# Ledger of designs, part 45: peptides against a protein of PDB entry 3HUF

Target 1, 320 residues: chain A of PDB entry 3HUF
Amino acid sequence: MWIIEAEGDILKGKSRILFPGTYIVGRNVSDDSSHIQVISKSISKRHARFTILTPSEKDYFTGGPCEFEVKDLDTKFGTKVNEKVVGQNGDSYKEKDLKIQLGKCPFTINAYWRSMCIQFDNPEMLSQWASNLNLLGIPTGLRDSDATTHFVMNRQAGSSITVGTMYAFLKKTVIIDDSYLQYLSTVKESVIEDASLMPDALECFKNIIKNNDQFPSSPEDCINSLEGFSCAMLNTSSESHHLLELLGLRISTFMSLGDIDKELISKTDFVVLNNAVYDSEKISFPEGIFCLTIEQLWKIIIERNSRELISKEIERLKYA

## One batch from the design tools (peptide; made by RFdiffusion4, then SolubleMPNN)

Design b1_p12_5_s3 (from b1_p12_5 with V2K E7A D12E)
Fold by OpenDDE base, seed 5:
Structure b1_p12_5_s3 (fold): chain B 320 residues (1-320), chain A 12 residues (1-12)
Amino acid sequence: as target 1 above (320 residues)
Amino acid sequence: SKEENNAGVEEE
């Protein structure tokens, strides 16, 4: 989301969040959802129009800002952004930092992009929340992205955490829930006067981790915890692959259970399967290899003695 | 309607 601040008390010493929408900026406007009062004698009564677009799909993958349009309202001294005069028809900006000079005002409005990009674990939650979050200037999506800052955990009561949640945790993405999204939806009016009223997602995350025994204390407890082990997996899920990589595993991929030959078994400590394959093919598992699901692996990984537990399971099946 | 002259005051 965009945040504006300014020197010289021209914004009354307050930071303000700018959500997607149109703002008239000037000396003789009242602060509201569509107006930004700027206190300076050198600023016109109605000086500029700011238009912030909703996030694009590209912004979700790049963590780029919502497009920021600036138009001068035919003022005597114009408007500048990053020392450049705004064109007569207005200009659009995708820079994360904008220094906006209104006329000859000695103080600039500093606009900066606070990166917030929310990944959803499921399409239903995305469908429920995306519109509201986009209206906050928050990019949203389902796919993994290096730009993601937050991950919405699907809370099904009594279910194991998903592979997406496991991966988000290991990537050090801030895991949030619907309670945080609800809170975000309420702040829109309050943050007009004070951008500091934006809720801290880290507190939500801490509460999720504290109240769910399926999470380790930190990602660092799990990252590279299986260094030196080798696994094989079906070439079906990129997230599953990346999760196993973050555990420090050497990964071999295969296309079918029929590819699990003596050679693969000789080079692999265990096989990771998805739930569907595990359940359907359990009777057809090769002898002498440990087969498990990612969820079963996760249950081992969260234990303090994960390496010992895995070693025991490998030994048990190798000598059975 | 008097177009409210959007002229900022030049600080002299």
Scores: peptide ipSAE 0.027, ipTM 0.661, DockQ to the pose 0.436
Fold by OpenDDE base, seed 1:
Structure b1_p12_5_s3 (fold): chain B 320 residues (1-320), chain A 12 residues (1-12)
Amino acid sequence: as target 1 above (320 residues)
Amino acid sequence: SKEENNAGVEEE
């Protein structure tokens, strides 16, 4: 989201979130959803127009800012952004930091981008929330992205957490739920005056982890917990691969169970399968190798003695 | 107008 602050008292010492939309900036406007009052004698009554665009699909992957347009409203002394005079038709900016000088005002408005990108685990939830979140200047998507700051867990009552949720947790992404999204929707008016009123997602995350026994106490408890073990993985998802990498596993990939040869078995402690393949192919598993699902693996790795548990399961199947 | 918009702007 865009946040503005200013030097001196020209913004009354307050920070403000700018959501996607159009703002008239000037000395003789009243602060509201479409106006920003700036208190200086050197600033025109209506000095500039700020227009913040909704996030692009690219912004979800890059964590880049919503496009920030500045137009001077035919003032005497013009408007500058990052020491450059704004063009007659206005200019658009994608920099994360903007120093906006209105006329001869000695104090600048400092706009900075606070990155917030929300990944969804479920397409249906994305469909429900994407529009509203985009109107907050929050990029949204389904695919993994290094720019993601938050992950929406799908709450199906009594279901195991998904691979996406597991991976998001290990990546130290803030896991949130629908309750946080609802809360975000309510603060839109309150944050106009004080950007600090933005809800803390870490509180939501702490509550999710505390109330769900499917999570370890920290990502650090699981990261590299399986260092020294080797697995073979059916080429299922990039998230599954990255999850296994974060566990410290050496990973070999295969396309079908038929590709599991004696050489692969000799170098592999266990095989990781998706649920569909695990359930359909149970009878066709190679002899002498431990096959499990990611969900079964997760149940082991969240235990304090995960290495001992996995070692015991590997041993059971070598002697069977 | 431009003049109305600039009215009361002090030149610093």
Scores: peptide ipSAE 0.025, ipTM 0.674, DockQ to the pose 0.773
Fold by OpenDDE base, seed 2:
Structure b1_p12_5_s3 (fold): chain B 320 residues (1-320), chain A 12 residues (1-12)
Amino acid sequence: as target 1 above (320 residues)
Amino acid sequence: SKEENNAGVEEE
């Protein structure tokens, strides 16, 4: 989201969020959803127009700002952005920091981008929330991105957390839920979008982790916890592969259970399967190898003695 | 007008 602040109390000492939309900026306007009052004798009654665009699909992957358009409203002394005079037709900016000078005002308006990119695990929830979040200037998507700051966990009562949620946790993204999204939607109903009114996502995350026994106390408890072990996995999920890498596992991939030969067994401590393959082919598992699901592995990983638990399970199957 | 928009801008 864009936030504006200013020097010399010209914004009355307030930080304001600029959601996607159009704003008239000047000395003789009243603060509302489409106007920004600036208190200076050196500023025109109606000085500039700011236009914030909705996020692009590219912004989700880059964490880049919503496009910021500035137009001077035919003032005597013009408008500058980053010491450059705004062109006659207006100019568009993709920089994360903008110093906006209105006429001869000795104080600047400082616009800065707060990066928020929300990943969804569930496409139905994305379909429900994407439009509202985009209207807040928040990029949204399903695919993994290095720019993701938040991950939406689906609260299904009594269900295990998904591989996407496990991976988001280990990547140290802020896990949020539908309650946090609801709170974000209410902030836009305010006439003056004060940046201090934004809900604390980190508090929401702490509450999710504290109240759900399926999470460890920290990502650091799980990252590299299985260093030195080797696994094989069916080449079906990139997220599962990245999750196993973050556990410190050496990973071999196979295309079918029939590809699990004596050579693969000799260098592999256990095989990770998806639920569908585990349930359908349990009778056809090769002898002398430990097969488990990612959810079964996760239940071991969240325990303080995860290495000892896995070692005991591997030994039990070698001597059976 | 441009003059009305600038009316009351003190030239510092």
Scores: peptide ipSAE 0.024, ipTM 0.670, DockQ to the pose 0.745
Fold by OpenDDE base, seed 4:
Structure b1_p12_5_s3 (fold): chain B 320 residues (1-320), chain A 12 residues (1-12)
Amino acid sequence: as target 1 above (320 residues)
Amino acid sequence: SKEENNAGVEEE
C-alpha cells in the first residue's frame, strides 16, 4: 500500500495510507477519502492531484507499487517528484519511493510503498476477496510469487494444511485467515487519519500458529532440519520441490518409480510422492526404500525429534 | 480561478 508522511508538520505529524483513487492535495481542503490537507503557506489551496491506480496482475508477481499519477493544478511554482518537475499533463510513477515537492514548500511529502501481496490457497476465497483487496491497493493471486508477503490459508475444519500452506510457513510468509481479511476491509475510513491503525497481521499469524497443532513453533525449527538427508521426488509440484529444499534435502527428480535403480536407492534416504501416486503405486514401491507423502513428511518434521524419527523409518525399511 | 489557486505569500 502507499503511505505518505512529511516533515515540518505539514501532514500534522501523521502518516496516511493512500488507497486506489483520486486525491486533491492542497492547503484549503479537508482530509477525507478524496482530499489531503497540507499545512504550509507555500502551498496552493488546491495544489496537486494524486491518482493511485488499482494493482495490476504484474504487481502481484513483482511486488511493485500501484501506479502513482501526479498532476499539478496550474500552480505558480509547480510540483516536483524526485527533483523532476511534473509535466502540465501529469506524470505517472512506479518507483517505490516518491519525494513530492509542492511549490516552494521547504518540506517534502514522502510517499513510500509498503509491499503487501496476498496469495490465496483457495480460488473461491480469492474470488470472494480479490475485488475488495484490490480497492485497498493490495495485489492478489493464487500462484506462488517471491513478492508474496501474506498467505490466506484454507480453513476447512478437520482438514490437514495444504502443501501451499506448509511452504508459505517455511518461506516466512505471514499466514492469515478470513478474520484478518474482514478486519482489513473495515479499517478503510479509520486509516485516513492514522496509518498505524492498520490491523496487525503478525498477531493474527501468531494466533493461527498457537491454535493449530499442524504448525511447528517457528519456521526456523524446520528450515534445514533434514540437512544431510537425500530424497527422490516423483510427480511433485514446484511448491513441494521448494518445500523440500527449505528442509535442507538433497533432491533428485524422477518421472516414475521405475527410474529408481539399485544405485540410486543406495544414495537416496527416502522417496517423496504426491498422494495420488502414493495411493496408486504403494504395491510397486522399490524394496529397501522408505516412501512417503509430503503430508506424512510434514507430520515428522514438526516433531522435536524429526531427525531421529526419519532415521528410524529409513533404517526399518533398509533392513526389512 | 488560476488567481485563487496562486498561494499569495500573504506577508503578514
Scores: peptide ipSAE 0.026, ipTM 0.658, DockQ to the pose 0.422

Design b1_p12_5_s4 (from b1_p12_5 with V2I D12E)
Fold by OpenDDE base, seed 2:
Structure b1_p12_5_s4 (fold): chain B 320 residues (1-320), chain A 12 residues (1-12)
Amino acid sequence: as target 1 above (320 residues)
Amino acid sequence: SIEENNEGVEEE
């Protein structure tokens, strides 16, 4: 989201969120969803037009700002952005920080980008929320992104958290739910004059962790907790692979259970399978190998004694 | 008055 602040009380000491849309900026406008009053004698009654575009798909992957367009409204003294005069037809900006000078005003409007990118685990939830969130200037998507700041957990997704949720947690992404999205949708009008009224996603996250026994107390409790162990995994999911890497596991990949040869067995402590393969092929598991699902592994890894638990299961099958 | 002018003044 774009936030504006200003020096010298020209914005009445307020921080304001600028959502995607068009704003007339000047001395003699009233603050509303399409106007920004600036209190200075050197500023024209109607001085500039700001236009903020909705986020692009690229912005979801880069964490870049919504495009910020500035046009001078044919003022005597013009408008500057980052000390450069705005062109006659207006200019567009993708910088995360903009110093906007209106005319000869000795004080600048400072616009800065607050990065927020929301990943969804479920395509139906994305389809429901994407339009509303994009109108808040929030990029949204399904795919993993290094720019992702928040992850939407689906409360209806059965009795266990998904691999996507597990991975988002270990990546230290702020986990949120549909209740936070509902709240975020209601504040659009209330935050126009005070950007501090934005709901705290970290409070939502803390509440999710506290109320769900499937989460450890912190990502640090799980990261590298299985360092020194080795696993084999079906080459079916990139998220599952990255999750196992964050646990500190050495990973070997295979395409089918038939590809598990003596060499792979000799270097593997356990085999990680997806639920479908685990349920269908459990009768044909290689002898002497501990096979489990990601969800079964997660139930072990959230325990304080995860290393001892996994070691006992490995030993049990070596002596059977 | 300053309020009557469409443009800002040169000096604050």
Scores: peptide ipSAE 0.080, ipTM 0.737, DockQ to the pose 0.396
Fold by OpenDDE base, seed 3:
Structure b1_p12_5_s4 (fold): chain B 320 residues (1-320), chain A 12 residues (1-12)
Amino acid sequence: as target 1 above (320 residues)
Amino acid sequence: SIEENNEGVEEE
């Protein structure tokens, strides 16, 4: 989201979130959802127009800002952004930091981008929330991205956490739920005067982790916990591969269980399968190899003695 | 007055 602040109390010492939309900026406007009052003698009554665009799909993957358009409203002294005069037709900016000078005001409006990109595990929840979140200037998507800051976990009481949730946790994303999204949707008006009133997702995350025994105490407890082991996985999901990489595993990929030959078995400590393949093929697993699901692996890696547990299972099946 | 001017003034 875009946040603005200013020096010299020209914004009355307040920070504001600029959601997607259009703002008239000037000395003689009243602060509301479409106006930003700036207090200086050097600023025109109506000085500039700021337009924040909704996030693009690219912004979800890059963590880039919503496009920030600035137009001078034909003022005597003009408007500058990052020491450059705004063109007559207005200019658009994708920089994360903007110093906006209105006329000859000795103080600048500082606009900075606070990165927030929300990944959804469930496409139904994405469909429900994406529009509202985009109107907050929050990029949303289903696919993993290096720019993702938050991950929406579906509240299914008693279900195992998904691979997406496991991976999000290990990537140190802030896991949130629908309750946080509901709360986030209500704050739009309250943050006009104080950007600090944005709800802290970290509290929601702490509560989710604390109340769910399927999470380790920290990502660091699991990251590289299986260093030195080798696995083979069915080439089904990128998230599963990245999850196993974060565990420190050497990974071999195969397309079918039939591709698991003696050579692969000789180089592999265990085979990781998705639930569908595990359940359908459990009677046809290759002999002499430990096969497990990602969810079964997760149950092992959250234990303090994960390496010992895995070693015992590998040994048990090599000698069976 | 400064209030009547639509434009900013040079702060002297």
Scores: peptide ipSAE 0.087, ipTM 0.736, DockQ to the pose 0.407
Fold by OpenDDE base, seed 4:
Structure b1_p12_5_s4 (fold): chain B 320 residues (1-320), chain A 12 residues (1-12)
Amino acid sequence: as target 1 above (320 residues)
Amino acid sequence: SIEENNEGVEEE
């Protein structure tokens, strides 16, 4: 989201979130959803127009800001952005930091992009929330992105957490739920005067982790916890591969259980399967190898003695 | 007054 702050109390010492929309900026406007009052003698009553666009699909992958348009309203002293005079037709900016000077005001409005990019695990939830979140200037999507800051998990009662949720956790993405999204949707009016009134996603995350036994205390408890072990996995998902890499595993890939030969078994401590293959092929598992699902692996990983647990299961099947 | 002027003043 875009946040503005300013020196010299020209914004009354407050920070403000600018959501996608159009704002008239000037000395003689009242702060509301479409106006920004700036308190300075050197600025016009109506000085500039800020227009913030909704996030693009590209912004979801790059973590780039919503496009910020600035237009001078034909003022005597003009408007500058990053020391450059705004053109007569206005200019558009994709920089994460904008120093906006209105007229001869000795103090600048500092606009900065606070990255908030929300990945969804579920397409139905994305469909439900995307429009509202985009209107907050929050990029949203389903695919893994290095720009993601938050991950929405589904609260399905009694379901195991998904691979996406596991991976998001290990990536140190802030996991949030529908309750946070609901609260976030209400802030549009309250944050006009005080950007600090944004909901604390870290509090939501801490509460999720504390109240769900499917999470370890920290990502650090799991990252590289299986260093030195080797696994083979069915080449089904990139997220599963990346998850296993974050556990510190050496990974071999195969296309079918029939491709698991004696050589692969000799180099592999265990085989990771998806639920469908695990359930359908239980009778056809190679002898002398430990096969498990990612969800079963996760249940071991969250235990304090994960290495000992895995070692015991590997040994049990080598001597069977 | 500064309040009546639509434009900013040159000096604060």
Scores: peptide ipSAE 0.083, ipTM 0.736, DockQ to the pose 0.389
Fold by OpenDDE base, seed 1:
Structure b1_p12_5_s4 (fold): chain B 320 residues (1-320), chain A 12 residues (1-12)
Amino acid sequence: as target 1 above (320 residues)
Amino acid sequence: SIEENNEGVEEE
């Protein structure tokens, strides 16, 4: 989201979130959803127009800002952004930090991009929330992104957490739920005057962890917890691979159970399978190797004695 | 007055 602050109390000492939309900026406007009052003698009654675009698909992957357009409203002294005079037709900016000078005002409006990028675990929730979140200037998507700051957990009661949720947790992404999204939808008016009123997702995350026994106390409890072990993984998802890497596993990949030869078995402690393959092919598992799902692995990993538990399972099946 | 003028003043 874009946040504006200013020096010299020209914004009345308040920070403000700018959502996608158009704002008239000037000395003689009233602060509302489409106007920004700036208190300076050098500023025209109607000085500039700010237009913030909705996030692009690219912004989801890059964590880049919503495009910020500035137009001078034919003022005597003009407008500058980052020491450059705004062109007659306006200019568009993708920088994360903008110093906006209105006229000869000695104080600048400082606009900065606070990255918030929300990944969804399922298409249905994305479809439900994407439009509203985009109108808040929040990029949204399904695919893993290095720009992802938040991950929406699916609240299916009684279901195991998904691989996406497990990976988001270990990646130290802030896990949120629909309750946080609902709360975000209500703050749009309140944050006009004070950007600090944006709800803290960390409190939501703490509550999710506290109320769900499928989470360890911290990602650090699981990161590299299986260092020194080796696995073979059916090439099912990139998230699954990255999850296993974060556990400190050495990973070999295979395309089918038929590709699991004696050499691979000799180098691996266990095989990780997806649920569909595990359920369908359990009768055809290679002898002398421990096969499990990621969800079964996760249940071991969250235990305090995870290394001992997995060692016992490996031993049990190697000598069976 | 500064309030009546559409433009800002040259000096703050």
Scores: peptide ipSAE 0.091, ipTM 0.740, DockQ to the pose 0.415

Design b1_p12_6_s1 (from b1_p12_6, 5 letters changed)
Fold by OpenDDE base, seed 2:
Structure b1_p12_6_s1 (fold): chain B 320 residues (1-320), chain A 12 residues (1-12)
Amino acid sequence: as target 1 above (320 residues)
Amino acid sequence: SEPAPENLAEEP
C-alpha cells in the first residue's frame, strides 16, 4: 500500500494510507477519502491531484507499487516529484519512494510503498476477496511468487493443511485466514486517518500456529531437517517439489510407478506420492521401498525427532 | 520564518 508522511508537520504529524483512488491535495481542502489537506502558507488551496491505480497482475509477481499519478492543478510554482517538475498533463510513477514538493514549500510529502501481496490457496476464495483487496491496493493471485508476503489458509475444520499451506509456512510467508481479511476490510475507513491502525498480520499468524498442532513452532525447525536423505516423487506438483527441496532432500522424479526400477530403489530412501496415487496403487508398490504421501511426511517432519522417525520407517521396510 | 503566502501560493 502507499503511505504518505511529511516533513515540518504539513500533514499534522500523521502517516496516511492512500488506497487506489483520486485525491485532491491542497491547503484549503478537508481530509476525507478524496482529499488531502496540507498545512502550509506556501501551498495553493487546490495544488495537485494524486491518482493511485489498482494493482496490476505484474505487481503481484514483482511486488511493485500501484501506479502513482501526479498532476499539478495549474499552480504558479508547479509540483515536483523526485526533484523533477511534473509535466503539464501529469506524470505516472512506479518508484517505491516519491518525494513530492508542492510549489515552493520547504517541506516534502514522502510517499513510500509498503509491499503486501496475498496468495490464495484456492480459486474460490480468490474470487471472493480479490476485488476488495485490490481496492486496498493489495495484489492477489494463486500462483507462487517471490513477491508474496501473505498466504490465505482455508479454514476447513478437521482437514489436514494443504501442500500450499505447508510450502507457504516453510517459505516464511505470513499465513493468514479469512478472519484477518474480514478485519482488514472493516478497518478501511479508520486507517485513512492513521496508517498505524493497520491490523497486525504477524499476530494473526502467531495465533494460527499456536492454536493448530499441524504446524511446527518455526519454519527453521523443518528447513533442511532431512538433509542427507533421498526421495523420489511423481512429476506432478511444483509446490511439492519445492517443499521437499526446503526439507533438504535430494529429489529424483519419475513419470509412473513402473519407472521405479532397482537402480532408483538403490539411490532412494523413500517415495513420495499424492493421495490419489497412494490410495489407488498401494497394492502395486515395489517391495523394499517406503512409500508415503506429502501429508504423511509432514506429520513426521513436524516432530522434533523427524530424522529418527524417518530412519526407523526406512529400516522397518528394508528388513521386512 | 515561512515566506509570506502571497509570494509562495497562487491564492492568498
Scores: peptide ipSAE 0.025, ipTM 0.636, DockQ to the pose 0.151
Fold by OpenDDE base, seed 4:
Structure b1_p12_6_s1 (fold): chain B 320 residues (1-320), chain A 12 residues (1-12)
Amino acid sequence: as target 1 above (320 residues)
Amino acid sequence: SEPAPENLAEEP
């Protein structure tokens, strides 16, 4: 999201979030959803127009800012952004930091991009929330992205956390839920005067982790916890592969259970399967190999003695 | 504090 602050109390000592939309900036406007009052005698009554665009699909993958357009409203002394005079037709900016000088005002409006990019675990929740979040200047998507700052888990009471949630946790992404999204959607007006009134996603995350025994205390408890072990996985998802990599596993991939030969078994400590294959093919599992689901693996990983638990299970099946 | 108005040309 774009946040503005200013020097010399020209924004009355307040920070403000600029959601996607158009703002008239000047001395003789009242702060609202479309106006930014700036208190300086050097600033025109109506000085500039700021236009924040909705996030692009590219912004979801890059964590780039919503496009920031600045137009001078035919003022005597013009407008500058990053020491450059704004052109007569306005200019658009994709920089994460903008120093906006209105006329001869000695104090700048500082606009900065606070990275917030929300990944959803399921398409239904994305479809429900994307429009509202985009109107907050928050990029949203389903695919894994290095720009992802927040991950929405589905609140299904009694369900195991998804691979996406597991991976998001290990990536140190802030896990949030629908309650946070609901709260976030209501703050649009309250943050006009004070950007600090934005709900704390870290508080939501801490509450999720505290109240759900399916999470370890920290990602660090799990990252590289299985270093030195080798697994084979069915080529199912990139997230599953990346999850296993974050556990420190050496990974081999296979396309079918029939590809699990003696050579693969000899170099592999265990096989990771999806639930569907595990349930359907349980009778056809190769002898002498430990097969488990990602969810079963996760239940072991969250234990303090995960390495010992896995070792015991591997040994049990080698000597059975 | 903003410099005194005397030093800053007011915009209309």
Scores: peptide ipSAE 0.026, ipTM 0.619, DockQ to the pose 0.160
Fold by OpenDDE base, seed 5:
Structure b1_p12_6_s1 (fold): chain B 320 residues (1-320), chain A 12 residues (1-12)
Amino acid sequence: as target 1 above (320 residues)
Amino acid sequence: SEPAPENLAEEP
């Protein structure tokens, strides 16, 4: 989201979130969803127009800002952004920091991009929330991204957490839920006066972790917890692969259960399967190897003695 | 002294 602040009380000592939309900026406007009052005698009554675009798909992957358009409203001394005069037709900016000078005002409006990119675990929740979040200037998507700051956990009562949720947790992504999204959808009016009224997702995350026994106390409890072990997995999910890497596992990939030969068994401690393959093929599992799902592995890794538990299961099946 | 508003004369 874009946040503006300024020195010299020209923004009344307040920070403001700018959501996607158009703003008339000037001395003689009233602060609302479409106007930014700037208090200076050096500023025109209607000085500039700011237009913030909705997030692009690229912004989700890069954590880049919503495009910020600035147009001078035919003022005598113009408008500058980052010491450059805004062109007659306006200019568009993708820099994360904008120093906006309105005419000869000795104080600048500082606009900065606070990165927030929300990944969804399922397309249904994305479809429900994407429009509202995009109108907050929050990029949304389904795919993992290095720009992802937040992950929406699907709360199905009585379900195991998904691989996406597990991976998001280990990546130290802030896990959020529908309650936080609902809160975000209501903040538009309150943050006009003060951007500090933006809800902290970290408190929501802490509450999710505290209230769900499927989470360890921290990602650090699980990261590299299985260092020194080796697994094999079907080459079906990149997210599953990255999850297993974060556990410190050496990973071999195979294309079919038929590729699980004596050589693979000799160098592998266990095989990780998806639920569909596990359920369908459980009768045909190779002898002498421990096969489990990611969800079964997760139940082990959240335990304080995860290494001992894994070792016992490996021993049980290698020496049976 | 703050300069006079830049476009006071041009504002409708």
Scores: peptide ipSAE 0.022, ipTM 0.648, DockQ to the pose 0.110
Fold by OpenDDE base, seed 3:
Structure b1_p12_6_s1 (fold): chain B 320 residues (1-320), chain A 12 residues (1-12)
Amino acid sequence: as target 1 above (320 residues)
Amino acid sequence: SEPAPENLAEEP
């Protein structure tokens, strides 16, 4: 989201969130959803127009800002952004930091981008929330992204956490739920004059983790916990691969169970399968190898003695 | 120096 602050109390000492939309900026406007009052004798009654676009798909993957358009409203002294005069038709900016000078005002409006990119675990929730979140200037998507800051977990009581949730946790993304999204939908007006009123997702996250025994105490407890082990996995999910990498595993990929030859078995401690393959093919697993699902692996890695547990299972099946 | 208010009175 865009946040503006200013020097010399020209914003009355307040920070403001700018959601996607159009704002008239000037000395003689009243603060509302479409106006930003600036207090200086050196600023026109109506000085500039700010227009913030909704996020693009590219912004979800890059963590880039919503496009910020600035237009001078035919003022005597113009408007500058990052020391450059705004063109007659306005200019658009994708920099994360904007120093906006209105006329000859000695104090600048400082706009900065606070990244928030929300990944959804399921398309249904994305479909429900994407429009509202985009109107907050929050990029949304389903695919993993290095720009992802938050991950929406579905609150299904008694369900196992998904691979996406496991991976999001290990990536140190803030896991959130529907309750946080609902709260975000209500804050739009309250944060106009006080950006600090933006709800802290970390509280939601802490509550999710604390109340769910499927999470370890920290990502650090699991990251590289399986260093020195080797696995093979079916090449079906990038998230699954990345999850196993974060565990410190050496990973071999295969396309079918028939590709698991004696050579692969000799170099592999265990095979990781998706649930569908595990359930359908369990009768046809290669002899002398430990096969498990990611969810079964997760149950082991959250234990304090994960390395011992895995070693014991490997030994049990090598000598069976 | 901050411009005199008079210089802004002519702004629309």
Scores: peptide ipSAE 0.024, ipTM 0.642, DockQ to the pose 0.107; fails the geometry check

